# Peptides against a protein of PDB entry 8BZL: the designs that were tried, part 340

Target 1, 228 residues: chain A of PDB entry 8BZL
Amino acid sequence: SYDRAITVFSPDGHLFQVEYAQEAVKKGSTAVGVRGRDIVVLGVEKKSVAKLQDERTVRKICALDDNVCMAFAGLTADARIVINRARVECQSHRLTVEDPVTVEYITRYIASLKQRYTQSNGRRPFGISALIVGFDFDGTPRLYQTDPSGTYHAWKANAIGRGAKSVREFLEKNYTDEAIETDDLTIKLVIKALLEVVQSGGKNIELAVMRRDQSLKILNPEEIEKYV
Target 2, 242 residues: chain B of PDB entry 8BZL
Amino acid sequence: SRRYDSRTTIFSPEGRLYQVEYAMEAIGHAGTCLGILANDGVLLAAERRNIHKLLDEVFFSEKIYKLNEDMACSVAGITSDANVLTNELRLIAQRYLLQYQEPIPCEQLVTALCDIKQAYTQFGGKRPFGVSLLYIGWDKHYGFQLYQSDPSGNYGGWKATCIGNNSAAAVSMLKQDYKEGEMTLKSALALAIKVLNKTMDVSKLSAEKVEIATLTRENGKTVIRVLKQKEVEQLIKKHEEE

## One batch from the design tools (peptide; made by RFdiffusion4, then SolubleMPNN)

Design b1_p29_7_s4 (from b1_p29_7, 13 letters changed)
Fold by OpenDDE base, seed 3:
Structure b1_p29_7_s4 (fold): chain B 228 residues (1-228), chain C 242 residues (1-242), chain A 29 residues (1-29)
Amino acid sequence: as target 1 above (228 residues)
Amino acid sequence: as target 2 above (242 residues)
Amino acid sequence: SEAEERERKRVVEKIEEKIKAGMVFLDIY
């Protein structure tokens, strides 16, 4: 009997709906984030876009603000809600504080939102993890991850989704100061990491790059192939 | 109160939302709806299952709904849910027009409804809508557009797609026959008839069982037209001759 | 009831078979 209960503690102290939401994340397309020296890179496994699907509508990487972007794994519809709320917060922050959000600030906002959905009666957790990357005002590159529980941590590199284990294992072995010495090397690292789980090379990868003092750039397939 | 908490869409141990999957299963039993994007227009084709002689002449369509001057949709699934969602679409579009003094962009209308659908998958005491929609539209940003949305609140843009009964087979056929960049509205209509003829569980395709709407641009205005029965008959006849 | 649970299980299995067969569910993930 699936316990029809809202997110409640089990007798042994588990929040099963949060754990099960994490399983939903594992069903999502793989996403990877890497923090370089002066660059942040997000890569996502392109779902085999049905030959007749408009690629424009299948974006797994989105801007939250000019200085922050996000990739996610898990329920796409849930992600849209989080993205919209985060975008509103970024704009609100600019209006009220007169500065863009820090990557940590917006991550904390998203994490708090997720946490509230684990504690609110009549709501299920968000079935998403997110990689949030960007630059703080001081030019420091940042990478954060959030999960369905509302926890968040800063990372040098991380992965989420169905292939996350293999990608993380690759990153643990290959993330070195030398491997991120240049922007190009950092991009190559992300691509190589994704290729551990993505079939058919660069055509099945979405890649986004944010350099210091630059806007988010989505690489086209031809640009990605140059790094393979 | 307690009984409604038991109806909350929750995750299974495997991370599945079974209520959403069940809603999608319900849609699989609905009449087939097709959407095809062409260079010069976009169309919806829908199976008409309820041919009751006592129904008043539907001026527009039973399965195809005009949302505003620039958009229409077709629905597969629970009729009552469809009526609620199509009404919401019209209200959203109208509120936008009043607020901004311009028509709502197609994708924004789709996303607004999808956020509602998503909420019905996340909030307690609510069930998912047992409805998938195809949207056709035109806006100044992207021109002709075709979208599909499901009970989860997910959506996507498409060149051609199908929802409802035998949708998988229909999509397979569309993938085989859709010619990117070369699709005229005329060829799209022919393709729609071809696919419906194979996917509808009928011995013979008849015009009375098919509703087709086209969305075109004429003199800088969007024209949404439901094909007359005679026009559909001609399309069927042409297909039978090929 | 046990009967309802058995029926639910059958429906779930049927859905899973359709998914495996490539029934175009918009992948909700």
Scores: peptide ipSAE 0.273, ipTM 0.727, DockQ to the pose 0.493; fails the geometry check
Fold by OpenDDE base, seed 1:
Parts: structure tokens; sequence; C-alpha cells
Structure b1_p29_7_s4 (fold): chain B 228 residues (1-228), chain C 242 residues (1-242), chain A 29 residues (1-29)
């Protein structure tokens, strides 16, 4: 029965369900990732939290492991599924290989998961893009991006979500070796990039910073304001 | 387009899941359920629409379900779907207890069910559950908690919230009257009655039409109690005197 | 049918209004 064929090719060769999943991503708030010399930074536009809602339960940035974190744009419930599977894989890898995953490895795992949901009958694509950042065990900083199709690439800097185009244009212009010369400059670059699309300044920005040989740090609003 | 509306797990050209949206709309026609978090407890208040007139006293909660010793939930939406989901919640909680020899953390139980809900929005041949839930609980990690989940498998923690009929108006009133950090269970009960009186599709609020459960801690144990009809009557009377 | 389409439109608009009012969980972030 054709009723189970959710993701199929159109006559013109398009996978409309994948394209439409990308439209869901474009409705998400903006996320930006930047790879510095010895730092990786994720910046996100904070979702407007309703009065009386617990902010703890509204997260756009999450840790996958001690050395890897992810920001997403798109369907929150879909993201949770991907995050959970990625976390399980990170732990499994530690047990079986006795080393943490490389950022590329976990990205490829996530990408493969997404791709399978584009090809399997009776499954719709995941409505999420992700920025995955971290450090490999050799201390190399990495940034990857994935989309609903299951494609992935390594980046120096990238953005996803509603303001991604404007943020990318800014990064293309302003990402230089000088702009990432220090950790602080790298953080400033992320903030400046987000300010291209975020209306209320530093109050609507969340920043996650991972430095070499350090744990993930979520910056508090006061720390963010120092860079604004 | 009609083509996307009839299929349960398909994105529209705009990236929408219409079947999830329609399920959420259907829940808007269900009886009102409120949740309010206080400093010393958490409560659920639910509209009872089906009253058996031959019963002298309503002892059984229709819309409030005990999940384990530390958690309860209230449901708005399709009754059959609610029964399936509440049963699954109980099973998840029990399996966790057996496996880890400790109660499941509140948020973890909520997320486990939300993952099931999400799956019913992603796998072909499945429809979304036509149910939203409010969860109340206590655990050693976060203390008293209130959560809401919807057909999409999304959830959030709340100080106070409402699902079902007139939920928008109820939430508006809660936003106005809820005093963060100063909410006692007593004041929360009064607020619940106030909101229900204004938002329920009834001519007069009566104890027979309202179910209220409280979750408190007594002597280091969680106590989940459904209020007796007389207790609810007293709350209503106090509200009418104000 | 045209009637079904009108009803669909009405429902969608109502949902969108609720979303704008912050009364519905946004499943997109």
Amino acid sequence: as target 1 above (228 residues)
Amino acid sequence: as target 2 above (242 residues)
Amino acid sequence: SEAEERERKRVVEKIEEKIKAGMVFLDIY
C-alpha cells in the first residue's frame, strides 16, 4: 500500500518530506557555532519562555558527552529522540572502544540515523538540524552541522534556524584568524553574529563554551553581558 | 492541502504536522484540568463532566490518576487514549522501580511517555494521541514538580498551568494571580477554585463537578490525597464569601 | 469538499491564535 510510503521521490526527483522538514527547521530559533583555536562556542537565541514556565525544561543546547555538545533547530520532540540516541552511543563507545567518541563519529552516527528516517517506509524525517561541537581526544576542536536529510559537514563556523542566512553572511565576512585569535574574541564573534538577528541583545542569548581540556560551560547572563 | 491533513505523519509544505495540531484542538474541548505548584505541595484540579446521579458520593477520581507513590496525573482528551497512556506511565514507573530499586524521577517518567507520544507522530500508520497530561510529583532531585505534555511529545515544567476547555482564559488568570515564591498549598487551592469557577462550562461550581488532588510530604513520605466532597464544598463556600 | 476546507481553515487559524497567545506548546524551537 502506498499509504506507508511517507518519503518518496516526486516526479521531478524531490524528496518533499525532507524539504518540508527543512521548513520546520527554518521556523526554529537561531543557533550559531564557531570553532576557535582552542575553543568551541555555541550561541543560541533563547525561546520566549511563558510566564510560569520552568526555564530548566526549555533547552536548545545539550551535552551529548563530556567532550561533545549540540544545539538544534526544529521539532523539540524529534530533537529529544536524537539526543537520547546520541548519548547512548557516546556511552556505548566509551565501553566498547575505551575512548570518547570523536566529534565526527557522533555526527556521522546522528547523520546516519536521520538518513534512515528519510529512506524507511512508514517513517517521516526528523524535523531538526543540529550544530555539534566538541573536542577530539587529541585536543582538536570540531564543529559539524547536520540537517534533516542526514547530510553532515565540518565547518569553521555555521548557523541554523530562522536567522541562519543573516548569521552566515555575517560570519563569512567576519570570520578571520584575527577574529578567533583568543577565546574571548571567539565568544565575541558568536555574540556579534547572533545580534544580527536577536532583537533584545544579551538577555535573549544563551552561550555554551567548551575549551580544550575543560568541561562544557554555560555562561550566565552576567558573563554574556561582559562581551556585549 | 487536504493531502497532508489526511495522513498522520506527514509534514505539510510549511513544515507543520496537522494531525498533531488537530489533536491539540480536540483536547481544547475536553474538561478543564489545572495544576498549581506551591512551596509545600502541588495540586491537580479537574472538571468532572460525567456524574452518575445515582451515586451518593463520588469516591473515585475519573480524571486524576495515581501513577506511583510519588506521582499523579490528570488528563484532557480522548478517554481511551488516556487510559492507554496512564497505564503505560504506571508500567514505566514500576519497571524502573524494579530495575533500580528506587522511584523513577518525575521528569524521567514524563519524558519516557513523551518519547512514546513522539513516536506516534513519526511512524506511519499511527495517529497522535489525543491527550494532554498534567503531572504532579515529588522526587529527591527537584522536590515538588508540575509538568504538562501534549500530543507532539513535547513537555514543560510549570508553576501553574491549564489544559482542556477554556485553558487560555485559565492560564491568563493564573499569570495574574500566581505569586511566585509565596504560594502555599492553601492559597493554591483557593486559586484553583477561583479559576475553575470562571472557566468551567457550568452555571455554578459544585463539589460534585470538581476533582482535586494534593501531593504533599509528611514525615519524609509523599502523600497523594483526593479531597473529599465536603472539603471541596468548603473551598467553594470560602470562595463565594469573598 | 469546500465545507471541509473552510472548517480546516477555521481550525488552523484558531490554533495559530492560541500559539500566538502562548497557550499552546510550541513543538518547534
Scores: peptide ipSAE 0.218, ipTM 0.761, DockQ to the pose 0.577
Fold by OpenDDE base, seed 4:
Structure b1_p29_7_s4 (fold): chain B 228 residues (1-228), chain C 242 residues (1-242), chain A 29 residues (1-29)
Amino acid sequence: as target 1 above (228 residues)
Amino acid sequence: as target 2 above (242 residues)
Amino acid sequence: SEAEERERKRVVEKIEEKIKAGMVFLDIY
């Protein structure tokens, strides 16, 4: 039956459903993550909130725990499933290990979940990539990226979604130790990177900042405009 | 193309879920449903297509379902799928109430169903539900709320929206006429009639072809009321006089 | 059949137009 053979190898060794899931990610709004010295910043292209839509329900940056945040590109409904499972795992870890998750740990959990959906019969891959940022308990800022295949890597800066190529090219040129020397410079770097692909300036950017030993802060449009 | 269209919900080479898109297209041919959020309430207005004289009048609403004391929904799409999902919504709401001894928050109920919808787009041997829903509700967290969900398991909150037949035109009209922050339930009802009159493929809007439910707060309790036919007639008459 | 494929293509194109217009479908991405 077709339901048992969703993600299979092609004769040439390709997992087409995984590759096609990566194409789904490219349809998503652009997200960018940057690791600073004592700050992590996530920025996302706000899709034009339809007139009369509640902006509260159109968030692409989500807290997984007090010390970890995630942005995604791709299928929103798929992302919700991953986020919910990750949140449960974060809480479970606190209860069982008595410490918050490391950013790597929760990334690996998410990656493993995604990988299982590439190998399990009767399941399609998740159509999302994620940028996962946060602080480990030792105060080290972390940025990870994961894709539909279940791979993950640590980054200094990265981007996912529709404009990811242009944003990455910008980051490759502009990410320097000087560019992240201060929190404000790091925030500016993210905004400038997003402006490579986002039209109409700061109004179309969602920005989240997590500083060392601080909770996630979502910047309002006025706060974003200060950096533009 | 064809291979990705006919099988279990899988990604196309372009990253599309065609079965979800086809389900959404099917919903586009269903009867129109409107939702409008006001300062003092929220409403659903739905096209009633199955007007059979032999239908027992006891049917409260064909397209509007009470979910619990604080929430109702309207459905556009496959009736059988709608029945399954509305029943599931009621079960979820009841389970939550039993577990927490409080009514389920509106968004949590919506997301719980959306997770089910999403699962039917990801697991093999399943097809997407051919249903979009509008949800109206009240909770202590956000007050009056309006949500829309689709076959993908995505959802959003709205001040006003439309699903089903001619929904694009309806949404356009809502965008033009909806006054943010100034919308009373009375004005919302008038707007609903205005939009339905223009979007329904009928020569004349009649009360028998429209179902309207309002959700309000009275004495610290949520009141869900389906308007009587006479009340709807009065709304239509007022619109015709303007 | 070729006719069925043409019809499917037409439907897909119509859906794409609706999505691009942002008129009816919730953005699933």
Scores: peptide ipSAE 0.217, ipTM 0.717, DockQ to the pose 0.547

Design b1_p29_7_s4 (from b1_p29_7, 13 letters changed)
Fold by OpenDDE base, seed 2:
Structure b1_p29_7_s4 (fold): chain B 228 residues (1-228), chain C 242 residues (1-242), chain A 29 residues (1-29)
Amino acid sequence: as target 1 above (228 residues)
Amino acid sequence: as target 2 above (242 residues)
Amino acid sequence: SEAEERERKRVVEKIEEKIKAGMVFLDIY
């Protein structure tokens, strides 16, 4: 069978295919997630769209459900598979449990999917990391990250992609209770964090905002410039 | 180094999928295919490389495939792979129609195939499809549409684009001459001929070497038409006179 | 072989140039 194990342990205990998938993620444009008091914000570095390309087909942020959205870094085609599976699960959960998924639940689902692709014969890891944000039914804002290995953790703030190190360093210094005291301050924090790695200011940033009991809002460039 | 490019699609140390990249490179040797979106229609123009007198006249062009009543595609790459994928597109479209009693939205058909392509980059014992596609279509959601997909399972919507041989030069020309918001189907046809004339490695562009299909809306119905050789000749002649 | 590796590098570079020219979809976002 040509379905040989692709992801195997090295003699020193490394899963090289997972590590190399993480290198694919590092080539992705930067995404930032921040949990505020009553808001979750995703900010992403916009990919330069070709002059003749339709911008609507270039998305880094997507809704998984009304209460959950995701930004990814890494292989776009891989991301689409994960997004589709997650969306189906969100709808299935609504039908079977009669409640929306918690952010943790859907993150765990995605993480489990990724993990299976690190262990299944004849499958390579997903070349994506994701920031998953949203609100639980109790109104608690949540931010999770998952990586190609299928690990996941809850965060106050985090970043993925090529500029993630610099952005994380910025967030570690600047994420305070005062910095997230209001929705506007939280948005400003995300923008400032992205500006550490994004050139040409607000024109190259996409922001998604989710507030309690509200749907995902993608800010237009004019709205972003108000915070710059 | 060879371990990551000669086997099933796996990540290299730098996070590349070399088998996908190599599949993309193979497409560069295929005949040129152009797609141009206009306000009143969308077109595909394809280079016909294999002109054999004994080839039976196909109602639909050799390089352009009707997928359903509202969509067509053109292919660049491995012919056998193209045949498999175009057949799958037709099946997907038909299954959707049967299930929902309405035509499949254009982007959904594209994404369905792209998910298949992606799977062939992730599952062992498979190689990427050595095919890029241009899709033209109309649906009630977005109107006239042009998409491109590649072996990775990526896709995008375009106003104008090119795949296959000399595609980089073609895209450059399209960027220069495409007038956003002002593109008529007539002007798009002229642009297609202009670009093909410059990008095809032929001494003289002839109607025998070019296949063109247009997708328009007439009386609330989609019309997919392959241009007759005489019509293509007229377009070429007009270009030569300009 | 070294020759094969050189050819591989050449092909990769060519692909990268095409990507930069917008002729190939960026696999990574």
Scores: peptide ipSAE 0.182, ipTM 0.660, DockQ to the pose 0.634; fails the geometry check

Design b1_p29_8_s1 (from b1_p29_8, 9 letters changed)
Fold by OpenDDE base, seed 3:
Structure b1_p29_8_s1 (fold): chain B 228 residues (1-228), chain C 242 residues (1-242), chain A 29 residues (1-29)
Amino acid sequence: as target 1 above (228 residues)
Amino acid sequence: as target 2 above (242 residues)
Amino acid sequence: MQLAVDPPAEDVPEETVSITDESPLKDLS
């Protein structure tokens, strides 16, 4: 009987709609985030763009602001809503506070948005997890992860989506201070991590790199192949 | 499993949105709509199912809607839902024009509607729209464009795509025959006829059962033209001769 | 038509459609 209410507690204390939203996330393509010393890297499994689909319209990595970018796994339409809200908040913050958002701030905003959608009886949870990376104004690289519940945590490295388990297992073994000693090594780590779950090599990987005091750079396939 | 089928769009235990899936299933029974992007234009081709001699002449098309001077769409799915969404598209485009004194960019119009569609998948007490749309347009930012949107509020840009009945087969044929970078509007029209002839559940393709609109640029203006029946007949005839 | 779940590059079956969170539904009345 309880499974039918939108987002209510089960007798055993579960929020089934949140849990089910997490199952939707697990069906999403894999995204990986790694925090290096002076770099943050997002990698995503390229959705096989249908041969006739415009790749421009299929993005899993998006900028939220000049200093923050996000990758997501789960429902694309849900993600668009979250991204748009986050972008507006980033701009609003710049206008009101005269500083860019911290990565934590915007993560908390997104998390709070998600959480509110878990409490409304008239709304379902967002079917997305996100990896949010960027630099704080002090130049500190940050990586956060959010889930459908509205929880968030800071990470050194993490993964979301279908292959997340395998990627996390790889990262747990291979994320060391040595492995992130340089920007190039950090990028290589992300690629290697994605290759655990991505078939057909570097052609199916999208990478976004943000270095300290630099804008988000999406690597082209040729640039990715240099790291493979 | 069946317990989740009857409720407002909520996650199933497996993380599925059955109401949206069912909406997409409903679209699969609708008349076929094709979109093809060419170098010199973009087209929509739609199956016309309501061939009734007593129907009042639709000024533009039964299935193809002009949204503004630079965009048109075709619809597959529930007609009432389609009417609501096409009206909303026109309103969004008009509001943008009034606010910014320029036409709304194609993708922005598509996105605005997709956000509405998405909302109907997320808010309680509402059902998803049982409609997929193909959008054709031109703007100064990206030139000729083709988009597809579904009941989930997802959208994508396409070089060629299909919605409605036998859409999977149509897409397969488009993938085989679409020549990237070499597609002219003329070749796109021929391809549209070829695909419709194979995907429509008709013994013989007739011009009365097909609506085709082209969007081109002439003298720095967008021209949206619905092909005359005679023009469609010629395209069909040409295909039959090949 | 596959509901754009952010499917992996694998042909995610067309059938997986997203569940709704209520943004103020503009009353499409």
Scores: peptide ipSAE 0.034, ipTM 0.638, DockQ to the pose 0.078; fails the geometry check
Fold by OpenDDE base, seed 1:
Structure b1_p29_8_s1 (fold): chain B 228 residues (1-228), chain C 242 residues (1-242), chain A 29 residues (1-29)
Amino acid sequence: as target 1 above (228 residues)
Amino acid sequence: as target 2 above (242 residues)
Amino acid sequence: MQLAVDPPAEDVPEETVSITDESPLKDLS
């Protein structure tokens, strides 16, 4: 009976709806984030866009603000709600504080939003995890992950969604100071990590790069192939 | 599975939203709706099942709704839910027009409704809408557009797609016959008839059973036109001759 | 097409629900 209650602990102390939301995330396409020295990189598994689908409408990577980008895994509609609220908060912060959000700040906002949906009666958890990357105003690159529970942590590198375990294992072995010494090496690390779970190479990868004091750049397939 | 069927706002142990899936299944039994994007326009084609003789012959499109001057939609699923959603679309579009003194961009209207749909999947005391929609439109940002949305609140842009009964088979045919970059509205109409003829599993397609609307641009204005029965008959006849 | 999850969940069993019981709530048009 406890599994039917959105906001009730099991006798064993489990929040089943949160755990089940995490299972929804595991069904999502793989996303990878890596923090370099002066770069942050997001990579996602690009499943074959249906031949007749507009690629513009299939975005797994989105800007939250000029200095912050997010990739997600899980329920696309849930992600849209989180993204929209985060964007509003980023703009509100600029208006009220006259500075862009820190990556930690917006992550905490998203995490708090998710947490409230785990505790509020009549609301289910968000079925999404997110990788949030960007630069703080001091030029420090940041990577955060958040899950359906509203927990968040800072990472050097991480992965979410399907194949995340294999990608994390790869990153744990291959993330070194040498491997992120240059922007190109950092991009290459993300591609290599995704190739652990993505079939058919660079054609099935979407990459977003944010460099220090630069806008988000989505790499085209030809640019990705240069790193493969 | 059944334990999670009763509540609209809970995940299954496998991370599934069964109420959303069941809503999508209900749509699979609805009349077929097609959307095709062309270079010079966009169209909706829908199966008409209820030909009640007592309905005044003013064949207003039963499945195709004008939303504003630049957008129309077709619906598959629960009729009452469709009426609520189409009314909401009109209200959203009108509010935007009043606020900004310009028509709502097509994707923004679709997204606004999708956020409502999503909310009905996440908040207690609500059920998912048992409706999928195809949207056709024009705006100054992206030109002619075709979108599909489902009960989950997910949406996507399409060159061609299908919802309702036999949608999988229709989508397969569209994938085979749709030529990217070369699709004219004329060829799109022919393709729509071809796909509907196969999808409706009728020996002979009749114009009475098909609704078609086109959205074009003429002299810098959007024109939404429901094809007359005679025009549909001509399209069917042409298809039978090929 | 399960469009709810990115990517759509593979294993939705196409249970062939029999076409026969026209739910009066379904789009009959």
Scores: peptide ipSAE 0.042, ipTM 0.641, DockQ to the pose 0.043; fails the geometry check
Fold by OpenDDE base, seed 5:
Structure b1_p29_8_s1 (fold): chain B 228 residues (1-228), chain C 242 residues (1-242), chain A 29 residues (1-29)
Amino acid sequence: as target 1 above (228 residues)
Amino acid sequence: as target 2 above (242 residues)
Amino acid sequence: MQLAVDPPAEDVPEETVSITDESPLKDLS
């Protein structure tokens, strides 16, 4: 009975709708984030764009602001709502504080939004997890993850979606100071991590790179193949 | 499980939104709608199921709606839901025009409606809209465009796609016959007739059962034209002769 | 048409994700 109620605790203290939203995330394509020394990298499993689909409209990585990017896993339509609200908040912050948001600030905003949808009657949780990367104004690279519950944590590296477990296990073994010593090595680490779960090599990977004081760069397939 | 089927759109234990899936299933029983992007235009072709000779209003299109001067859409699914959504599209487009003194970009209009659709999948006391849409348009940013949206509030851009009855088969045929970079509007019209002839549950394709609209650019203006029955008859005849 | 769930959730086995704060995600030390 409790699993049918929107946002209620089971007798065992479970929020089933949140747990089930997490199952929706697990069905999402894999995304990985890695924080390097002076770089943040997002990698995603490239969805097989149906023949005749416009790839422009199939984005799993998006900018929230000039200094912040997000990858998600789960419900695409839910993600769009979160992204739009986050973008508005980033703009509002620039207007009111005259500085860009910190990565933590915008993560906390997104997390709070998600949490409210777990507690508000007549709303279901967002079926998305997000990896949020960027640079703070002091030039510090940041990586955060948030889930359907509205929890968030800072990470050195993490993954979400279908292959997240395998990718995380790979990162736990291979994330070292030497592995992130250079920007190129950091990018290679992300690619190698994704290749644990992505079939057919670099053609099925999308990569976004943000360096200190630089805009988000989406790598083209040819650029990705150079790292494989 | 039946337990998740009867209530407000909630996640199943497997992370599925069954109410959204059921809405999509309902669309699968609706009349076929095709969209094809060409180099020199974009078209919608839709199955006309309700041929009532007694309908006074020769509605030029049962399933194709002009949204503004630069965009049109076709609908598959629940007619009442479609009417609500098409009206909302027109209102959004008009508000944008009034506010910015320029037409709304195609993708922005699609996204605005998709956000509404998504909300009806997330808020209690709401059900998903039982409607998929194809959008055709032109704007200064991307030129000719074709979009598809579903009950989830998801959307995508397409070179060619299909919604409604036998959509999977239609999409397969489009994938086989669509030539990227070489598609003229004339070729797109021929392809639309070919696909409809194979995917409509009719013994013979007739012009009375098909609505076609084209969107082109003439003298720096968008022209949305619904083909006359005689023009559709000529296209069908040409296909039968090939 | 599969709901454009990024990608549609294939039947992933019900791993009970403990909502408890102890994310078994060990700090990548």
Scores: peptide ipSAE 0.047, ipTM 0.644, DockQ to the pose 0.338; fails the geometry check

Design b1_p29_8_s1 (from b1_p29_8, 9 letters changed)
Fold by OpenDDE base, seed 2:
Structure b1_p29_8_s1 (fold): chain B 228 residues (1-228), chain C 242 residues (1-242), chain A 29 residues (1-29)
Amino acid sequence: as target 1 above (228 residues)
Amino acid sequence: as target 2 above (242 residues)
Amino acid sequence: MQLAVDPPAEDVPEETVSITDESPLKDLS
C-alpha cells in the first residue's frame, strides 16, 4: 500500500520527500540571481568541466523564452524536464495570447508542475530549485525562486545550491539601492556574492545578463574578469 | 538506508537517489566501452565478453549498435535494458526523419532518450535503466560528436570517455594521452587499443575480445564501419611493437 | 558514483534552510 504513496505526510506533518529533494538542491552548485533597476543577472558556479568534457553540454543557465531565463540547482535531468515544459508553455502562450509570458506566469506554471509532482501517487518531487529572471512586457525586471515543493516567491536577490546561505547573507548585507544603481554595479554585486563561495575567482563563474528589450547574454570569461 | 533501497526511486534523507546510484554501480561491472573523438572521425571501442563458441562466425556487434546513417552507440549494463533503449533510439531517429525530412541532430537524439531515462527515475512503479550509453555521430551543426548518458538521464559531450568496468582508470589514461586538436582517427584507434589493453582484465588483448566501430565522412556522407578482426589484430600488433 | 547532480557539492554542512525563510530580500511589490 505505502509503495504507491511516494510523497506522504509523516506523523509530524512533514513531506519528507519534499524535504529530501531540498537536500538534493543543497548539493547542487551555487546559483545567484539579482534584480537591478533595468537589468537582471544570474550567476552560477561553473561546474568543474572534466578536461575531456565538451563545455557546450554543461549548462546551468538556460533561456525559457526571449524575455525569460533560469538557473537551477539540483538534479540536472530533472531540470531538463522542467525547462522543456516551460519552453513549450512560453511558446504556447505566445501563440494563444499573442504576447510573451510574464515572468510570474511562467514561474507559476513551473511551480504548479512541481507541486503536482509532490501530490501525485507514483511520482517523486523534482530535485531542483530554480531562479527565474526576466522582463515583463511593460519592461519591469523580475526575479522569482521556486523550490521542490512548488512554492514560489518574488525576490530582489536570492541564491540556491550549496553556497546559498553564505551568498544570501552577503546579499542581505550588500543589496542596496546604491549597489544596483547601474547595470555594472549590479553585475559586480553578483560576482562579489558568488566569490563568497566560489574558489579560484572569476574563472569559475558563469554570468548571464538580461537587459530591457535585449536577449539573454552569457558573458565570456574576459568580460567577467573586468568586473572582478 | 535499506528502506529507500526497496521502493520506487525516492530521495534518501540526504537527497540521494540510491536506485540510480545502484544502477550506475551495476554498470561498473559491465564490459568496458570507450569513445574517442578525432578531427577526422569518431570511434567506439568495446570489450566483447560473450564469446560463445556456438555463436555463428558472423561477429554481430554485441555492444555497438547503428542507430541511423549518422549515429551509432555502445552500451554498458543490463542487456535487456540496452535492447529497449537502442530500439527506442532508432524509433526516435526514424520518426524525426519522417517528420522533418532530415536526420535528427545528434544531441537531440541523445536528449530524447535521456528524458525517457529520467522519467524512469521519477515515476512510481519503475526502476532506472541499468544502462549507460556512448553515442557517436555526425551532424551539420556540430560535426563529429561523442556523448555519454547514464541511468539518471544526465548526458554530456566528450572528447574521450569510458563506461563500464575500470572506466575511472580508462578516463585517467585518456586524460593523459589525449592530445586536443591533434587527434587523428588513426591516433585515436591506437589510443583505444592502448587503454583497452590496460583496463581489460586480460593477459593479452585479442581481436576476438574487442569490437571497434569508426564513424567518418566520405564524399559528404557518413560512413559507419565496424572494423574487421584482421584490422583489429593489426592495431593490437602495432601497439605491442611500440 | 554520485548522480550527476550539479557537480556534487563538496560536503558543505547541511544547514537546514527553513522553507519559511522570510529573507529581507523578498520582493513584496
Scores: peptide ipSAE 0.018, ipTM 0.613, DockQ to the pose 0.505; fails the geometry check

